# Peptides against a protein of PDB entry 6NYY, part 120

Target 1, 212 residues: chain A of PDB entry 6NYY
Amino acid sequence: KHFEQAIERVIGGLEKKTQVLQPEEKKTVAYHEAGHAVAGWYLEHADPLLKVSIIPRGKGLGYAQYLPKEQYLYTKEQLLDRMCMTLGGRVSEEIFFGRITTGAQDDLRKVTQSAYAQIVQFGMNEKVGQISFDLPRQGDMVLEKPYSEATARLIDDEVRILINDAYKRTVALLTEKKADVEKVALLLLEKEVLDKNDMVELLGPRPFAEKS
Target 2, 212 residues: chain A of PDB entry 6NYY as posed
Amino acid sequence: KHFEQAIERVIGGLEKKTQVLQPEEKKTVAYHQAGHAVAGWYLEHADPLLKVSIIPRGKGLGYAQYLPKEQYLYTKEQLLDRMCMTLGGRVSEEIFFGRITTGAQDDLRKVTQSAYAQIVQFGMNEKVGQISFDLPRQGDMVLEKPYSEATARLIDDEVRILINDAYKRTVALLTEKKADVEKVALLLLEKEVLDKNDMVELLGPRPFAEKS

## One batch from the design tools (peptide; made by RFdiffusion4, then SolubleMPNN)

Design b2_p22_3_s1 (from b2_p22_3, 9 letters changed)
Fold by OpenDDE base, seed 4:
Structure b2_p22_3_s1 (fold): chain B 212 residues (1-212), chain A 22 residues (1-22)
Amino acid sequence: as target 1 above (212 residues)
Amino acid sequence: KLETIEELRKMFSHSTIGEIEH
C-alpha cells in the first residue's frame, strides 16, 4: 500500500483533494475511465488492470493503472489492442453521452504516436512498406523529410486508416459490453477507486490467462 | 520489479486530462 501510493504520487502527481469536479464532469470521467477499464478487460493483448480511479491527480481527472508485462517485442495485433484500450475512454464518452470532451487529448496523442511509429518506424504497413525513419521530435527543426511529399501523404492516410480501424474495433467492443461499462462507471461514482477484485466481482474473471 | 521511472510511467497509461495546454 505505501509503495503503491508512493508510485502514484511520483507518476500521477499529488492528489488534488480540493479539486471538486462538477457532478456532470465527474460522471464523464467515470464513464471515460470505465471505457478504458472494460476495453482492457476484454482485449487479449491489453495490460492487466490494477486500479482505476476518478480522484484527480496533477493534470489528470481520472486514471487507470496497469501492470505492464515484461515485453520487448510487440506484434501488430498487440499494438492494435493497446490502441483500442487507449481509445476506450473517448469511445465510452461517445456511446453514453453522444458527445466528446477534451479529456481524451493525452489518449489521442498516444494513439497518434503509436500509429505513426507502426507505419514509419516499425514497417508494419503494407502500402508504406518496410521502412524505418525517425519521427521528428517536438522542437526539432523539421529536417528535410527523408521521403517525398507523396510518401508523407500516404503515411498520413495510412495513419488515419489505422486509427479509424482501432476506433471502430473499440466501438464494436464497448457497444457489445455497454452494460459492463455502465456497471463500472456507476461503481466508480460510488467508490471513486476500483481495484482488480472489484472488476472481477462486476465482470467476472478476465477471459484471458495472465501469463505468469 | 519495476526499476525505472519509464517502467513506472507505463503503469499509468490512461488519464482523463482536465487542463487544456495552450
Scores: peptide ipSAE 0.156, ipTM 0.713, DockQ to the pose 0.305
Fold by OpenDDE base, seed 5:
Structure b2_p22_3_s1 (fold): chain B 212 residues (1-212), chain A 22 residues (1-22)
Amino acid sequence: as target 1 above (212 residues)
Amino acid sequence: KLETIEELRKMFSHSTIGEIEH
């Protein structure tokens, strides 16, 4: 418990107990985090959920914590499920509120970075082909792209296709599991923090065997 | 045991961000 709290402080930042969200904002956060939690629950290659919280920390208004798998190699399918889980918050907002907020900005950044990496670093796109270029790191001078503008356009198009496919997959999943998202969101509004046991009580056991 | 801050950051997969970066 104390160690977990220390980790949460170092990574998530200090709890902002003084940050009072409006009830509608708190509701948005609850459904956003519930979207992540439920997407992760029903995606085979998503990491197991440890904790979901709507207590603000640092820049975050809420968060879902997962147990990362000890792996060095990622498949395209694994990366897709991770993208879908990352989009779960945005998709939940769309499904329940018919509107989207700025809350998903970091999620979209992560999804964008993953999509570009898959296409230009990992060679996982058939149209772009078996290429690997170093993406400019934050602060590196944008070196001239080692490929043509036509290739750049193709990369951009295929990135959008990949993200849109992940988004559609997430919409389909969370629409099917809409009642589960609502159960999690409502319990979050009551308890502010849920663990894996709370999720099992609400949704039943995760349908995928935990790879020990 | 998560040995690195980078590994620890991977545990915090998703957050609703309340600050608008302009």
Scores: peptide ipSAE 0.174, ipTM 0.726, DockQ to the pose 0.307
Fold by OpenDDE base, seed 3:
Structure b2_p22_3_s1 (fold): chain B 212 residues (1-212), chain A 22 residues (1-22)
Amino acid sequence: as target 1 above (212 residues)
Amino acid sequence: KLETIEELRKMFSHSTIGEIEH
């Protein structure tokens, strides 16, 4: 308990118990986090869920915490599942509310960064090919792109395609598991914090064996 | 630049953000 709380404070920041969300906002957060949790539960290459919370911390209104695997090499399939898990919150909002919020801004940033990295750093796109370019850092002078404007457009198009494919995959998954997302969201609204055991009780054991 | 494996791992914490980052 003390060790887990210490990790939570380091990763999530201090709990803002004074931040009172409106009931509608709290509901949105619950379904958003439930989307992440359920996507992570049913995606083979997603990291195991440790905790999901709708208690505000720092700039976050809610969070899903995962146990990262010590992994040095990532496959295209693994990166796709991680993108889908990251999109789970946005997709849940769309499915349940028919509207999207600003809450997914960090998720979308992460997905965008991952998509660009896959295409321009890891050579994982067939149309762009087996190329590797350094992504400009924020604040670095725009070094002349080592590729043509036509290649830049192709990269941008393929990034959009990759993100849209991940989005569609996540929509399909969370639509299939819509009842599970609802169960998790409702339980979050009651308990505010769920752990792995709560998820097992609610959804059954995760269908993927934890690689020991 | 996802220069470190640790930065890649950080990409997999998910939070609903309540403040608009400009």
Scores: peptide ipSAE 0.154, ipTM 0.693, DockQ to the pose 0.457; fails the geometry check
Fold by OpenDDE base, seed 1:
Structure b2_p22_3_s1 (fold): chain B 212 residues (1-212), chain A 22 residues (1-22)
Amino acid sequence: as target 1 above (212 residues)
Amino acid sequence: KLETIEELRKMFSHSTIGEIEH
């Protein structure tokens, strides 16, 4: 418990107990985090959920904490499931509220970064091919792209396709599991924090063996 | 064992962000 709390403080920042969200915002956060949690629960290659919270920390209004797998190599399938899990919050908002919020900005950043990395660093896209370029770091002079404008357009198109595919996959999943998202969200609104055991109680055991 | 802060950050992979970065 103390170690977990220390980790939470280091990563998430201090709990902002003084930050009182409006009920509708709190509801949005609950469903957003429930989307992440449920997506992660039903995606084979998602990291195992440890904790989900709607208690604000730092810049975050809520968070889902996962146990990362100690692996150095990632497959396309693994990266896709991670993208889907990352999109779970945004998708949940769309499904339940018919609107999207700014809350997913970090998720979208991560998804975007992952998609570009897959295409331009890992050579995982058949159309773009077996290429590996360094992504410009923030503040690096936009050195001349080592590829043509046609290639740039192709990359951008394939990034959109990849993200859209991940999004659609997540929509399909969370639509199928809509009742589970609702259960998690409602329990979050009640308890503010859920652990793996709460999730097991609500959803049953995770259908995928925890790869140690 | 999560040995690095970077590894720890990966544990908090998803959050609802309440602040708009300008």
Scores: peptide ipSAE 0.178, ipTM 0.712, DockQ to the pose 0.309

Design b2_p22_3_s2 (from b2_p22_3, 9 letters changed)
Fold by OpenDDE base, seed 5:
Structure b2_p22_3_s2 (fold): chain B 212 residues (1-212), chain A 22 residues (1-22)
Amino acid sequence: as target 1 above (212 residues)
Amino acid sequence: KEETIKELREMFSRSTIGEIEK
């Protein structure tokens, strides 16, 4: 318990138990986190869920935590599933509420970063080709790009295609598993925190072998 | 390379939603 609390503090910051969300906002958070949890559950190359919470913390209104694998090489398929899992919250909001919120900002940042890395660092896009350039990091001043504006436009187009494909894949998945998303969301609204065991009890065993 | 992979792994290990109003 103490160790878990320490991890939670690092991930989400301090709990703000005095923070009261409106019922509709709390519902949005629950379904958003349920989207992440269920997407991760049914995507082969996603990491298994460790914990999901809708208790407000310094960094956010809720979070989902996964158990990372010891991995140094990633395939395109693995990165795609991770992108889909990351989009799970936004997609859940769309399919359940017919609207989206600002809650997915960090998720979209991560997806964007991953997509650009795949295309310009890992050479994983056929149209852009076998190229590898360092992406600017936060705080770096980029005076010029090491490629033409035409290449820049191509990169931007292919990034959008990749993200849109991931989004559509996530929509298809969570639409198929809509009942499971709702089950998780409703249980979150009741318990506020779920772990892997809760997910197994609710949804059955994860359909993929857990490998370290 | 290693830093990029480490960063990606860290990003996908968790998700957070929104910000708490002060």
Scores: peptide ipSAE 0.240, ipTM 0.800, DockQ to the pose 0.588; fails the geometry check
Fold by OpenDDE base, seed 2:
Structure b2_p22_3_s2 (fold): chain B 212 residues (1-212), chain A 22 residues (1-22)
Amino acid sequence: as target 1 above (212 residues)
Amino acid sequence: KEETIKELREMFSRSTIGEIEK
């Protein structure tokens, strides 16, 4: 319990129990987090869900926490599944509410960063090719890009394609698993916090062997 | 390279919705 709380504090900050979300916002958060949870559950290369919470904390209205494996090499497929998992919240909002919120900002940032990294750092895009450039870090002088403006446009286009593909994949998945997303969301609204065991009880065992 | 992978791993280890702290 103390260890989990410590991790929660590191991840989510201090619980802001005093901030009561409006019921509709709480519902949005629940379905958003359920989207992440379910996407992660049914994506082979997603990390196992550790905890999902809709209790507001300093760093968010809700969160999903995963247990990452020690991994030094990522495949394109693995990165895609991680992107899909990360898009799960946004996709869930779209599926259930027909609208999107600002809640996915951090998710989209991560997905964007991952997509750019895949294309310009890891050379994982066939059109852009086997190139590797350093992405400007926050605060670094935007040095002249070592590639043409045409290449920059190509990169941007391919990033969008990659993200859209991940999005579509996530839509397909969560549409298929819509009932499961609903179950998780409803249970979140009831319990506010779910762990892996709750997910197993609700959805059954994760269909992918936990690679220890 | 290692830093990028570490960053990616960290990024995907958690998801948060919204920010409470303005």
Scores: peptide ipSAE 0.229, ipTM 0.793, DockQ to the pose 0.566
Fold by OpenDDE base, seed 4:
Structure b2_p22_3_s2 (fold): chain B 212 residues (1-212), chain A 22 residues (1-22)
Amino acid sequence: as target 1 above (212 residues)
Amino acid sequence: KEETIKELREMFSRSTIGEIEK
């Protein structure tokens, strides 16, 4: 319990119990987080869900926490599944509400960063090739890129393709599992916080062996 | 490589939706 609370504080900050979301916003958060949770549940290379919450905190309106394995090497397939899990919130909003919100900003940032890393740091794209460049960080001096503008355009195009593929995969998955997303969302609206056990009770055991 | 992998692990270990006033 103390350890979990410490993790929660690091991730979400202090609970803002005084900040009450409007019912429609709370519903959006619940379905968004349910999308993450269900995507993570049914994607083989996603990390196991530890906790999902729709209680507002200093850093967000809701969050999902995962228990990552100590992993130092990632395959393209593993990174793709993580991208899909990260897109789960946005996709859930689209499926259930027919509209998208600003809520996925952090998710999209992460997906974008991951996609660029795969293409320009890990050499995982066949068109761009076996290259590895450092990505500029915020506050870094604008340095000349070590590649042509044509290569820059190619990178941008391939990033969009990769993200779009992840998005489509997530849409397919959460459409198939739409009833499960709704079950999780409704339970979130009731309990505000779910853990792995709640997910097992609701969805059954995760269909993938827990890698020790 | 190590820094990037560490960052990726951290990124995928959690998600947050929206922002509230701190």
Scores: peptide ipSAE 0.239, ipTM 0.796, DockQ to the pose 0.549
Fold by OpenDDE base, seed 1:
Structure b2_p22_3_s2 (fold): chain B 212 residues (1-212), chain A 22 residues (1-22)
Amino acid sequence: as target 1 above (212 residues)
Amino acid sequence: KEETIKELREMFSRSTIGEIEK
């Protein structure tokens, strides 16, 4: 309990009880978070959901918290599933509302960063090849890219392809599991906070064995 | 390398929707 509360404070900050979302915004948040939750539930290499909340906090309107495994090596497949989970919110919004919101900004940032890392740091793209470049940190002088403009274009193209593939995969998944997303979203609207047990009750056991 | 992996792990450990404008 104390550990969870500490993590919640770190993730979301203090509950801003004073910020009441409009019902439509709260609905959007619920479906967004439900998308994350369901995507994570049905993706083998996603981290298990610990908690999902639509209670506004200092750092966001809602959040999903996962239990990261102590893992030092990631496969391309694992990173893809993580990207898909991260896109789950945006995809859910698209599926249920036919519109997208600014709510996915952080998710898209993360997905973008992951995609670039996979291609230019981890050498996980066949077209770009077995290369590893340091990504300029924010504030580092834009050192001359150690690659040509053509390579830069290739990288950008392959990043888009990777993200689009993740997006399509997520769309397929959440479309298949649309009813589950709805169930989670509705339960979120009722309870505002769900944990792993709520998810098990609602969706059944996660279909993937907890990797020890 | 280790920093990038750590960053990735941290990034995927949580999702937050929207920023509450202060």
Scores: peptide ipSAE 0.236, ipTM 0.795, DockQ to the pose 0.578

Design b2_p22_3_s3 (from b2_p22_3, 9 letters changed)
Fold by OpenDDE base, seed 1:
Structure b2_p22_3_s3 (fold): chain B 212 residues (1-212), chain A 22 residues (1-22)
Amino acid sequence: as target 1 above (212 residues)
Amino acid sequence: KEETIEELRKMFSSSTIGEIEK
């Protein structure tokens, strides 16, 4: 209990009980988080859901927490599934509301970072090839890119393609599992916090063997 | 390389939606 609370504080910050979201915003948060939860549930290489919450905290209106495993090597497939899981919130908003919000900003940042890393650091893109460059960190002197502008454009294009592929995959998944997303969202609106057991009760056992 | 992997791992360990203005 104390350990969980500590993690929650790290992830979400302090609970802001005084901030009551409007019902529509609360609904958006619930469906957004449900998207993450369900995507993670049905993606083989996603980490299992540990907790999902729509209780407003200092760092967010809601959050999903996953149980990370110690892993030192990632495959393209594993990274793709993680990207899809990360896009689950945005996709859920699109599917259920036909509109998107700013809520996915952090998710999109993560997806973008992952996509660039895959292409320019891990050499995982066939068009760009077997290259590895350090991504500029904030504060690093913007040294000239060690590649041409043509290569830069190619990288940008391939990043977009990769993200779009992940997005499409997520759309397909959550469309198929639309009823499950809604079940999770509705239960979130009722309970505000769900754990793995709640998900099992609602959706059945996760269809993949838990590696951790 | 190792730092990037660790960063990726951390990135995917949680997701947050929106910010509550202070």
Scores: peptide ipSAE 0.267, ipTM 0.807, DockQ to the pose 0.571; fails the geometry check
Fold by OpenDDE base, seed 2:
Structure b2_p22_3_s3 (fold): chain B 212 residues (1-212), chain A 22 residues (1-22)
Amino acid sequence: as target 1 above (212 residues)
Amino acid sequence: KEETIEELRKMFSSSTIGEIEK
């Protein structure tokens, strides 16, 4: 319990028990987090869900926590599934509410960063090619891009394509698993916090063997 | 390279619904 709380504090910060979300916002958070949880559950290369919470904390209104494996090499497929999982919240909002919220900002940032990394650092895009450039970090002098404006445009286009593909994949998945997303969301609204065991009870065992 | 992978790992270890900074 203490260890879990410590991790939660690191990830989410201090609980904002005084923060009262409107019921509709809480519902949005629940379905958003359910989207992440379910996407992660049914994506082979996603990390297993450890905990999902709709209790507001210093860093957010809710969160899903995964147990990352020690991994030093990522495949394109793995990164795609990670992107899909990360898009799960936004996609869930779209599926259930027909609207999107600002809640996915961090998710989109992560997805964007991952997509750019795949294309310009890992050489995972056929059109851009097997190239690797350093991405400017926040605060680094924007070094002149070692490639042409045409290449920059190509990169941007391929990033969008990659993200859109991930989005579409996530839409397909969560549409198929819509009932499961709803089950998780409803249970979140009831319990506010779910763990892996709750997910197993609700959805059955994760269909992918936990690679120990 | 290792830093990028570690960063990616950290990024995907959790998802947080952000508050709109007022």
Scores: peptide ipSAE 0.238, ipTM 0.803, DockQ to the pose 0.653
Fold by OpenDDE base, seed 4:
Structure b2_p22_3_s3 (fold): chain B 212 residues (1-212), chain A 22 residues (1-22)
Amino acid sequence: as target 1 above (212 residues)
Amino acid sequence: KEETIEELRKMFSSSTIGEIEK
């Protein structure tokens, strides 16, 4: 219990029980988190959901926590599934509400960073090629890019393509699993917090064996 | 390389919706 609470504080910050979300905002958060949860459930290389909450905290209106494996090598397929899971919230909002919110800002930041890392650091893009450069960190002086403007444009284009592919894959998945997303969202609105057991009860066992 | 992988691992370990702290 104490360990879980410590992790929750690190991820979400302090509980802000005094912050009352409007019902429509709370609904948006629930469906957003349900999108993450369901995407993670049905993507082979995504990490299993550990906890999802729509209780407002200092760092967010809701959060999902996953159990990361001690993994030091990632394939392109694994990174793609993680991107799809991360896009699950945004996609859920689009599917259910026909609109998008600012709620996905952190998700989009992560997806963007992952996409750039794949292309610029890991050499996982055929058009850009087998290159590896350090990405500018926030606050670092804009060091001259070690590549041409043409290469920069190519990188930007391929990043967009990669993210769009992940987005389309997520749309397809969550459209197929739309009823499951709704079930999770409704249960979140009722319980405010779900764990892995709740997901198993609601959706059945995760279709992928937990690789030990 | 190790730092980047660890950063990616941490990034995908959790998701948060909306920043409340201005």
Scores: peptide ipSAE 0.272, ipTM 0.805, DockQ to the pose 0.558
Fold by OpenDDE base, seed 3:
Structure b2_p22_3_s3 (fold): chain B 212 residues (1-212), chain A 22 residues (1-22)
Amino acid sequence: as target 1 above (212 residues)
Amino acid sequence: KEETIEELRKMFSSSTIGEIEK
C-alpha cells in the first residue's frame, strides 16, 4: 500500500508511463527480470523475491525487489548464490535470445565488486590465500597496491574464474528451469508487475524456508 | 568491515535493468 509504494519509488524511482519501449525491448526486459526472479526462487541462499516489474521507472526499465534479512556474516556459498541470482538476467537473455544487451551493466558491476571483495577482502580464495586488503572506493585516490603485479594478475584471474563459475551455475539452473522462466516472462508481459503470490501460483512454494 | 557487509547487503536487495531519463 502506501508503504509499499514508497519503497518502490526509492528502488525504481518515479514511473515513466509516457516512455513506451519497443516490443522487442519490452520482451528483453521481461525475460531479463524473469531470469532474476527464477534464479532467486531456486537458489537456497538467495533472498526471497518480493516484487518484479517491467514498468519503466526513473532508475530502470524493469526491476526485481527482494526482502533481505539483516545479515552481518556471509558464507562463501551465500555470496555465490547471490552472484548467480544477480547474473540471472544476463543468463536469461543468452538462453532465450542467443544475444546479450547492455541491460546487465549494473548486475555485472555488482558481481564484479562481490567477486573482488571475496578474494581480496574476505580471503575466500585458496590460491590467493588468507589475505585481506582494502579495495578503493569510487572516487578514492589510487593507492599503491600492497602486493606485487604477479599477485594482481593472480587476483584478476581468480576473479574471472569465480564469475565464470557463477555464470555456468546460473546457466545450468535456468536451463533446467527454462519453462519456469518462460512462464514468468509471459506473465510479466501480461501483467507488467508480479508479486510473491503470483510467483507461488506459477512455480509453487519456494523450496526453501523463509528465514526472517 | 561492517561497512562492506552493509554495502553487500544493499547491493543484493534489488536489481534494475537499463536507464531511463529522470
Scores: peptide ipSAE 0.271, ipTM 0.804, DockQ to the pose 0.532

